# Ledger of designs, part 72: peptides against a protein of PDB entry 5TUV

Target 1, 107 residues: chain A of PDB entry 5TUV
Amino acid sequence: KEVIDRLRYLKAEIEDLELKERELDQQKLWLQQSIKNVMDDSINNRFSYVTHEDICNCFNGDTLLAIQAPSGTQLEVPIPEMGQNGQKKYQINLKSHSGPIHVLLIN
Target 2, 107 residues: chain B of PDB entry 5TUV
Amino acid sequence: AQECQNLEVERQRRLERIKQKQSQLQELILQQIAFKNLVQRNRHAEQQASRPPPPNSVIHLPFIIVNTSKKTVIDCSISNDKFEYLFNFDNTFEIHDDIEVLKRMGM

## One batch from the design tools (peptide; made by RFdiffusion4, then SolubleMPNN)

Design b2_p15_6_s4 (from b2_p15_6, 8 letters changed)
Fold by OpenDDE base, seed 1:
Structure b2_p15_6_s4 (fold): chain B 107 residues (1-107), chain C 107 residues (1-107), chain A 15 residues (1-15)
Amino acid sequence: as target 1 above (107 residues)
Amino acid sequence: as target 2 above (107 residues)
Amino acid sequence: SFSSETNEKKIYTLQ
């Protein structure tokens, strides 16, 4: 009887958890859409930028490259390999499909 | 019973997934708030300056930041398709996305 | 954050 009661309890709880998880999935979907709508708004888009000062305040003592590209642009960092000259290669590959890539050197 | 044990494992699995999804939702909320704060800051700044910032002084979202040693040699090549870029470094580098930058800015 | 010191090819898509 104790086992039967425990089984019933666990099954009921799992059903409640399934409902909660579906609720969270739906909330995530709508929140993501909301973020997209806010960022795509013409006025917000006009002011969606950071300054050189902003970047410099976040990072110290390094060479900084700022790479701006359209949403959906793919960035690939391969495993470093030795070149023919014995120099280890460190690379970034960028592929955009919807617009130009803009690069700024931050000093 | 074995069935009770199996359901208890399943319950715990679902609880952990729910916890993870809740944290992911909080992250998205913070991203949206940070973006809105950024827009408000920039609107206010441009109103005070009575002009937009110079075009090459700002980085529009979305973007990434690449940081490396000041001694690192960086080469950039563009393929025949101007949408493809290849960066070569003679030393290690780090990549940071715009979300991380906004967090570091305190937005 | 990403690092060039990776033991696996990393792919990031701008949002």
Scores: peptide ipSAE 0.510, ipTM 0.903, DockQ to the pose 0.945
Fold by OpenDDE base, seed 4:
Structure b2_p15_6_s4 (fold): chain B 107 residues (1-107), chain C 107 residues (1-107), chain A 15 residues (1-15)
Amino acid sequence: as target 1 above (107 residues)
Amino acid sequence: as target 2 above (107 residues)
Amino acid sequence: SFSSETNEKKIYTLQ
């Protein structure tokens, strides 16, 4: 019947899609490792920077802070809360484990 | 049939996941290309200038950009850990990662 | 990108 044929078709397609998804998962892992290798290369690392001009061209009208830190540094933004003085608190918490954090004022 | 409907739902779920993964892969590819273009640009620029840029004029990857109003008061404190930083803002801010910056730069 | 105006705690790891 048509229903049986449709079921067979759907099952076969789902099986193919499952294979495709696994393929994409492997490709993602490979590409992530490739990116890491490229960024960790000594020559590439030497030239892995942007300028103040680059940043200024991307943003306008605001105070800009550039925070440079080692890979793996964790950034946390808590839910804003009202302070004791009636001022709402907006915070950024940074935790580095492998090196110093540098802060640059831009604009 | 109910089984047919169930399989069609499953097929659609898998198709959506595959679409998402394909999009993520595309983003990774663009990220890698952007980084390579950045490195190439900087290498060429330094070759033309016959010198590296001043150390405080560039921002090395990885970094984030924080933008806030010019009226925002920003305080920064360093914990006794020396690897932990706390930024306090009296107003809202936005955070942009280096990947977004490279995109905005057209890399 | 994300803003400080959030209803949940935001966590980001530099790559």
Scores: peptide ipSAE 0.515, ipTM 0.903, DockQ to the pose 0.952
Fold by OpenDDE base, seed 2:
Structure b2_p15_6_s4 (fold): chain B 107 residues (1-107), chain C 107 residues (1-107), chain A 15 residues (1-15)
Amino acid sequence: as target 1 above (107 residues)
Amino acid sequence: as target 2 above (107 residues)
Amino acid sequence: SFSSETNEKKIYTLQ
């Protein structure tokens, strides 16, 4: 009887948690859409940039490449493989479907 | 009893997922705030300067930052339409998204 | 952030 009561309690709680999880999922969708709307606004879009100084202040001492591309651009980093000379090769593959990719050397 | 234990495990699993989703929501909120702050900063800066920044002096969102050693040799292959890029590095690199950059900027 | 040193192919989509 105690086990039965515990089972009933747990099932009810899980049901409540399911509702909560769905609520959070909806909130996530709302926020994502909100962010999209804000970023797609013409005025906001015009001012949605960072400067070289901004980047330099965030990173020190290294070579920095800024790669700007349309949303949805896919970046692929394959598992490093051994090259012909026995050296590991490190790669970035970029594929954009909506527009050109722009690369800036920072510093 | 075994069923009770199974439900308790499921309950805990759901609680953890909910916690994760709550954290993700907080991150989205912070992203939106950071973006709005960025836009506000840039609008104010351009108003004070009475001009927009030069086109190649800023990085428009969305972007990523590739960070590598000053000694790293980088070569790039570009498609005719600049929709595809292949970067080759002779050493390791780090990738940072624009969200992280905005965080580092204190936005 | 993530590095080139990976045990698995990494895919990132710009948002």
Scores: peptide ipSAE 0.512, ipTM 0.901, DockQ to the pose 0.954
Fold by OpenDDE base, seed 5:
Structure b2_p15_6_s4 (fold): chain B 107 residues (1-107), chain C 107 residues (1-107), chain A 15 residues (1-15)
Amino acid sequence: as target 1 above (107 residues)
Amino acid sequence: as target 2 above (107 residues)
Amino acid sequence: SFSSETNEKKIYTLQ
């Protein structure tokens, strides 16, 4: 029957797609590890920085906070809530586990 | 049959996921390229200057940029855990990661 | 990028 043939076809295609998706997942993991290795290289790490000028050129007319922290530092932005004064609270919570957080004010 | 329709929906969902994962892989490749270009730029710049950049003039990766109005009042508090920071803003802000900054820099 | 005006809690981990 036509329906049976269609079912067989779809199942076979889905199986192929599953293989493709797994391949992509593995490639992603490999690439992520590659990036980490490149960034962790001692020479690359020495030169892994941007300047104040770089930042200023990317953003104009605003107050800029540059927050440098160790890898793995978590940043949380809660949903804005109403404060006691009827003003919305806009917050950033930072949690570092492996080193200090460095904050630079730009502009 | 309903089973056939269900499989067709599943097939389409998987195709979309694969497309998204392919895009994500491309972004990771661009990130790696951008980082390598950044390192190369900085190495060349230091060679030309025959010196490293002045202390506190650079922002080391990883970092984030917080962008807010110049009128925004920013309060920062450090919790009992010295690795935890709380930033309070009286107005909205935008957060940009180092990857986006590198993109804006044209790396 | 993302803004403070979110309809969901945002969590980002520095890499």
Scores: peptide ipSAE 0.518, ipTM 0.902, DockQ to the pose 0.958

Design b2_p15_7_s1 (from b2_p15_7, 10 letters changed)
Fold by OpenDDE base, seed 2:
Structure b2_p15_7_s1 (fold): chain B 107 residues (1-107), chain C 107 residues (1-107), chain A 15 residues (1-15)
Amino acid sequence: as target 1 above (107 residues)
Amino acid sequence: as target 2 above (107 residues)
Amino acid sequence: KEIEELSFGLKLIKY
């Protein structure tokens, strides 16, 4: 009887959790759409930028590349392997299918 | 007994997923707030300056930042249509999303 | 092969 009661309780709780999870999923979708709408707003879009100073302040003393690319662009980072010259290869491969890629160098 | 154990495992799994989803929602909220703060900052700054920043002085969202040491040598090969980029680094690098950049900016 | 999605749908592919 105790086991049966426990089973019933657990099943009921799992059902409630399933509902909660679906609720959270919907909230996520809503919020994502909300963010998109906010970013796509003409006024917000006009001011949706950071400065070189902003970036430099985040990464003091570093060399920085800012990459702007179309959605769906692939950025591949192979596992560093030894090159023919004995140097490890640190590489980024960018591949766009829908438009040009823009890269800015920030000192 | 075994069935109870199985359901308890499932319950715990669902609880963890729910917790993760709640955290993800919080992050999205923070992202939206950060973006709004960015827009507000830039709008105010341009009002004070009575002009927009030079076009090439800012990085419009969305973007990705590649961070590497100032000592790192970077080689770049670009396709004619700029759909493909190949970057070679002689040292390690980090990749950061614009979301993370906004966080680092304190937005 | 690990895939992470970044801003604007950029796919970070780690081998």
Scores: peptide ipSAE 0.289, ipTM 0.891, DockQ to the pose 0.697
Fold by OpenDDE base, seed 4:
Formats: structure tokens, C-alpha cells, sequence
Structure b2_p15_7_s1 (fold): chain B 107 residues (1-107), chain C 107 residues (1-107), chain A 15 residues (1-15)
């Protein structure tokens, strides 16, 4: 009897959780679209930038490259392999399908 | 009893997924807030300066940052159409997106 | 391959 009641309770709870999960999925989609709309706004787009100072304040002491690329651009990092001199190769491959890529040296 | 145990496992699995989705949703909210704060900051700054920043002094979103040691040697090969880039490093590097940068900026 | 979305549309592909 107690087991039956527990089973009924669990099934009902799982059903509620399914509804909650679907709600969250819809909220995610809505928010993603909202972010896209905000970023695509002409005024917001005009002011959607950071300064060199901003970047330097976030990363001290290192060489910094800023890569600007169209949405959907792929950045590939292969597994490091030994080079000709026994040095491991550390590599980044960038591939854009919709436009040119721009690279800036920050410091 | 076995069915009860199976449902308990399923309930826990769903609860964990919901928790993960809630966390992801919160991150999206923070991204939107950070972006809006960035726009507001830049609008205010340009109003105070009565001019936009120099074109070469800012990095427009979207972008990524690659940081590596100042001792790292970097070579780059670029396709003719600038759709493909190959970076070679003689040492390790880190990759950060603009979202992380905004977080580090306190946006 | 592991794919991570970055920068509101860029894709990071890890091996």
C-alpha cells in the first residue's frame, strides 16, 4: 500500500518535472531570440564594442590576439603533435563561410 | 519496489537536467545584462567625449581573445580571401570568448 | 570532436 502510494506520487512528480523542463526549454529559446534581437538592433550594434584597455585589463602580461569573425566561423584546435624539431605544435585553424576574418594584435 | 527505485532514479535524473537548464538560462540572462550594460557604458562615454572612439581603438563584437606568453612565437598563414587562417604557436595558448571578457570587465 | 559555441555564433572545435 505504501509502495503503491509512493509510485503514484513519483509518477505525478515526474509528470510535473516534464512540464517544468519544457517550460525551461521554451524560456531558453525565447531568451536566445531576445539576445539576438538586442544585438541586431542598429543602435546597440553601434555601441557593441570593447576597448584595447578593456582587454588589457582582463589579461595582464601576455600577448593578446583579438579575432573578429562572422557568426558561424569555426575555430579548430588540433591535438598537439611533435614538429620537425621535436617541438609540440600548438595550432589554431579558423574557417569562415560567410565573410573575411580580421585579426588584431592588442599587445 | 524495483519500479519505485527506477522511478526514483528517473526523478533524480530529471531534477539534475532541470538544474542544469536553470543554470544555463541564468547564464543567458547574465549575458544579455552584460551586453546591455556594455552598450550603456559606451553610449555614455561617447556622450561625454562628444565623439566616437577611433576605429582602431575598439574591438567590435563578436570576437575571441587568444592569449599566450610574451615569449611565444606566433606565425600566421592567411588564405587569399581571408576566409581561412592558420596560426602556429611554439607554446600553449588560451582562448576566451567575448562573453568571458564582459564578465571579467564586470559588466 | 567537441563543439562549443562561442561569441554568439562562433564555434570552437576541440579534439
Amino acid sequence: as target 1 above (107 residues)
Amino acid sequence: as target 2 above (107 residues)
Amino acid sequence: KEIEELSFGLKLIKY
Scores: peptide ipSAE 0.304, ipTM 0.893, DockQ to the pose 0.837
Fold by OpenDDE base, seed 3:
Structure b2_p15_7_s1 (fold): chain B 107 residues (1-107), chain C 107 residues (1-107), chain A 15 residues (1-15)
Amino acid sequence: as target 1 above (107 residues)
Amino acid sequence: as target 2 above (107 residues)
Amino acid sequence: KEIEELSFGLKLIKY
């Protein structure tokens, strides 16, 4: 009896959780669409930038590269492998399909 | 009993997914707010200056920041159309997206 | 490979 009751309880709870998960999924979709609309607005797009000062204030002491790329650009970071000289190879591969990539040295 | 155990595992899995989705939703909200604040800041700044910033002085979204030691040697190979980039580093690097930058900026 | 979606449509692919 206890096992049967527990089973019923668990099944009912799982069903409720499934509803909650679907609700969250829908909310995410709506929010994503909202963000897209905001970003695609011509005025917002015009003012969607940060300054070199902004970046420098966020990071200290390192060489900073800013990579500007269109939406959908892929950045690949392979697992570091040993090079011919015995040094690990640290790599970044960028691939854009929509437009050119621009790289800026910040500091 | 075994069925109960299986359902309990599933319940826990669903609970964790819901928690993750709730967190992701909150992050999206913050991203939208940060972006709107950025746009507002820039609009106000340009109004005060009565001119837009020089094109090479700003970094338009979307972008990423790669930071590495000042001692790191960076080699970059670029395709003719600038759609593909290959970066080689002789040491480790970090990657930060524009969302993180906006957060660090306090947007 | 692991795909991490960065802001505004950028994709970070980790192997």
Scores: peptide ipSAE 0.320, ipTM 0.892, DockQ to the pose 0.899; fails the geometry check
Fold by OpenDDE base, seed 1:
Structure b2_p15_7_s1 (fold): chain B 107 residues (1-107), chain C 107 residues (1-107), chain A 15 residues (1-15)
Amino acid sequence: as target 1 above (107 residues)
Amino acid sequence: as target 2 above (107 residues)
Amino acid sequence: KEIEELSFGLKLIKY
């Protein structure tokens, strides 16, 4: 009797959780679309930038590269391999399909 | 009893997924707010300056930041159309996306 | 290979 009651309770709870999870999934989709719409707005797009000062304030004492790339750009960081000279190679590969990539050096 | 245990495991799994999804939604909300704040800041700044920022003085979203030691030697190879970039470093580097930058900026 | 989704559609591929 107790086991049967527990089973019924758990099944009902799982059903409620399924509904909640679906609700969250829907909310995520709508929010993602909202963000996209906001960013794609012409006025917002015009002002969607940061300054060199902004970047410098976020990082201290390093050489900084700012890489502007369009959505969908792929960035690959291979595992550092030993070069022919015996030195590890640290590499970044960028590939864009929708537009040019722009790189700025920030001091 | 075994069925009850299986359902309890399933229940817990769903609860954890829901928690994770809630956290992800919160992050998206914060991203949207940060972006809107950035746009507002820049609009105000340009109004005060009565001009847009000079080209190459700002980094347009989306972007990433690569930071490395000032002693790091960086080599770059670029395709003719600027769709492909190859960066070689003689030392380690870090990568940060624009979302992280906006967070560090306090947006 | 690990793929990390960065903001605004950028994808980071870590080996």
Scores: peptide ipSAE 0.227, ipTM 0.888, DockQ to the pose 0.843

Design b2_p15_7_s2 (from b2_p15_7, 11 letters changed)
Fold by OpenDDE base, seed 5:
Structure b2_p15_7_s2 (fold): chain B 107 residues (1-107), chain C 107 residues (1-107), chain A 15 residues (1-15)
Amino acid sequence: as target 1 above (107 residues)
Amino acid sequence: as target 2 above (107 residues)
Amino acid sequence: KKIQELSFGLKLITY
């Protein structure tokens, strides 16, 4: 009897949680579309940039690469493995499917 | 009894997912705000300067930043069409997207 | 493989 009541309660709660999760999913989609619309606006797009100074101020003292690529571009970072000389290999593989990749050395 | 335990596990899993989705939604809101602030900053700056920024002095969104030590040696191999890049580093590096950069900028 | 969405469309793939 107690177990049955607990089961009923849990099932009802899970149903409510499912509704809540779907609501959040819809809100996320709406917000993502909103962001896209804002970014795609011609005026906003014209001003959607940062300066070299902005970047340098965020990462003082480091060598900085800025990578610009089309949406959907894949950036792959393999697990570091030992090279032939016994040194670990640190790699980045970039692959675009819709356009060229542009890389800038900031400093 | 076992069914009850299974449902309790499911309930907890859903609660955690909802929490994560709420957090992600908040991040998206912050991203939108940061972007709008960036646009406003740039518009104001160009108005004051009465000119756009010099060519090649800005990085248009979207972008990512790779930062590494100034002593790190970086080798790059590029495909003919610039659709693929292979970077080799002799030391560790970090990757940051434009969203994080905007956060660091205080946008 | 771990896939993380970056920069509103770029995909970071780590292992």
Scores: peptide ipSAE 0.369, ipTM 0.896, DockQ to the pose 0.819; fails the geometry check
Fold by OpenDDE base, seed 1:
Structure b2_p15_7_s2 (fold): chain B 107 residues (1-107), chain C 107 residues (1-107), chain A 15 residues (1-15)
Amino acid sequence: as target 1 above (107 residues)
Amino acid sequence: as target 2 above (107 residues)
Amino acid sequence: KKIQELSFGLKLITY
């Protein structure tokens, strides 16, 4: 009887959790759509930027590259390998299929 | 008994997923708030200056930031159509998205 | 090989 009761309880709880999870999934979708709508608004889009000062303040004097690219662009960072001259190669490979990539140097 | 154990494992699995989804929702909410705060800041700043910021002085969202030491030597090769970029660094670098930048800005 | 989704659908590929 105890086992049967426990089984019934667990099954009922799992069913409730399934409902909760579906609710959260729906909320995520609506929130993502909301964010998209806000960012795509013409007025908001006009003011959706950061300054060079903003970026510099975040990274304390480092050399900075700002990359803007079309959706779907891939940024590849291969494992650093020893070069022919004995220097480790630290690389970034950017590849876009839908448009040009824009890069700014910030100092 | 074995069925009870299996269901208990499933229950725990679902609880963990729900917790993760709740955290993800909170992150999205914070992103939306940060964006709205950014827009509000920029609108106010432009009103005070009575002009928009000069071109090339700002970075429009979305963007990615690559930061490295000011001593790092960076070489860049660009394809003719600007669809491909190859960056070579003589030292390590970090990559950050605009969401992280807004967080660092305190938005 | 690791793939991470970043802003504007940029895919960060690390090894």
Scores: peptide ipSAE 0.347, ipTM 0.894, DockQ to the pose 0.679
Fold by OpenDDE base, seed 4:
Structure b2_p15_7_s2 (fold): chain B 107 residues (1-107), chain C 107 residues (1-107), chain A 15 residues (1-15)
Amino acid sequence: as target 1 above (107 residues)
Amino acid sequence: as target 2 above (107 residues)
Amino acid sequence: KKIQELSFGLKLITY
């Protein structure tokens, strides 16, 4: 029967898709580790930087802050609220648990 | 049949997840390529200049960029240990990671 | 509350 054949086909395809998904998951893990290894290399690390010009070219005319912080640092953006003068409060809260945070003003 | 319909829905869901994972893998590949290109660029530039860039002229990865209008007033409060930062803006801002910056740089 | 991971494991928390 056509329905039975379709069911069989779909089940087989789903099994193949499960295998494909697992393959992709493994590839992701491998690639993530590869990227980490490349970035942690001493020579690569030495040259892993951008210039002020690079940043300014990406954001023409804007005031720019560069944040460097330890891994796991939290950056919180609360919902804007009205201030005392009726001005909305736009905030960024940074919290590190493992070390100091460094902020640079660019341009 | 209802079972056939259920399996077709499941198949489609899995196909969509696979597509998303494939896209994520491509992004990781691009990240790795961008990083390698950045390193090569900087290495070549330093070779031509026969010296490294001034320490305060570059931003080492990883970093986050906050951009806002040049008219935006920014107030900053910092904890004594520099583990906590509070930024107040009188206008909206955007947040970008180094990966996005590298993309904008054309790396 | 939404959490997005960025560079160096930074957790972007938005509401």
Scores: peptide ipSAE 0.349, ipTM 0.894, DockQ to the pose 0.709
Fold by OpenDDE base, seed 2:
Structure b2_p15_7_s2 (fold): chain B 107 residues (1-107), chain C 107 residues (1-107), chain A 15 residues (1-15)
Amino acid sequence: as target 1 above (107 residues)
Amino acid sequence: as target 2 above (107 residues)
Amino acid sequence: KKIQELSFGLKLITY
C-alpha cells in the first residue's frame, strides 16, 4: 500500500534527520571548544575587555552595573511583589558558591 | 494511518530542532568573530596609545550588565565574603550578556 | 520558574 511506502519513507527520513542532528551537536561542541580555546589564549585573554565607554555607548545615559562572578553563580530575579508602600519590589539576588562576586558601577 | 501521522509529527519536530541548532551554530560563529574583533581592536588601541588601559577602567570578559534608568534607586547589600549580593531597585531593569553587548558594540 | 544560562555559567533565574 501507499501507506506502507509512506511509513518506510518517513522512517528513513527520520533516521537521516537523527544523523544530521548528531552532526550539528558535534559541530556545536567543536565550536564551543574553539571559542574557549581562543578566549583562553594568553594574548587574547589580555585583550578580552570592553571599556566603560563601550558600555555607555550601548546604553546611553542609563545606570549600569557590571557583574563579574565565578561560573555557576546564580542570578535570581524574583517575581516583583508589592512592597510595604504598595510599590513593586524589583530585586536581583546573586549567589556564588565558588568565589567572590565583583560588581562595578559604570559611570 | 495514525502511525504515519505520528511520524509526520516527529519528523516536523526534528526538523524544527535542526533548524534551531543551525541558528545556534550561526550565533556561536558570530560570537567568535565578535571576540576576535574585540581583541584586535584593543590590541590596536593599546599600540596607538603605547600603554594599556588602567585596570579599573575596563571590564574583562565574561561579564553581565544590569541596565536601569538613571532615575532608578538601587540599594545593595553584600555578604561579608562577597559571595552573596542583594540588589533592590525601585524600578525595572534589564540584564544583558556580554555577548549581546559585543553585538551592540558592532563587533 | 525559568532558567537561562548566561556568560561564565551564570544562571539567570526568573519566574
Scores: peptide ipSAE 0.365, ipTM 0.894, DockQ to the pose 0.710

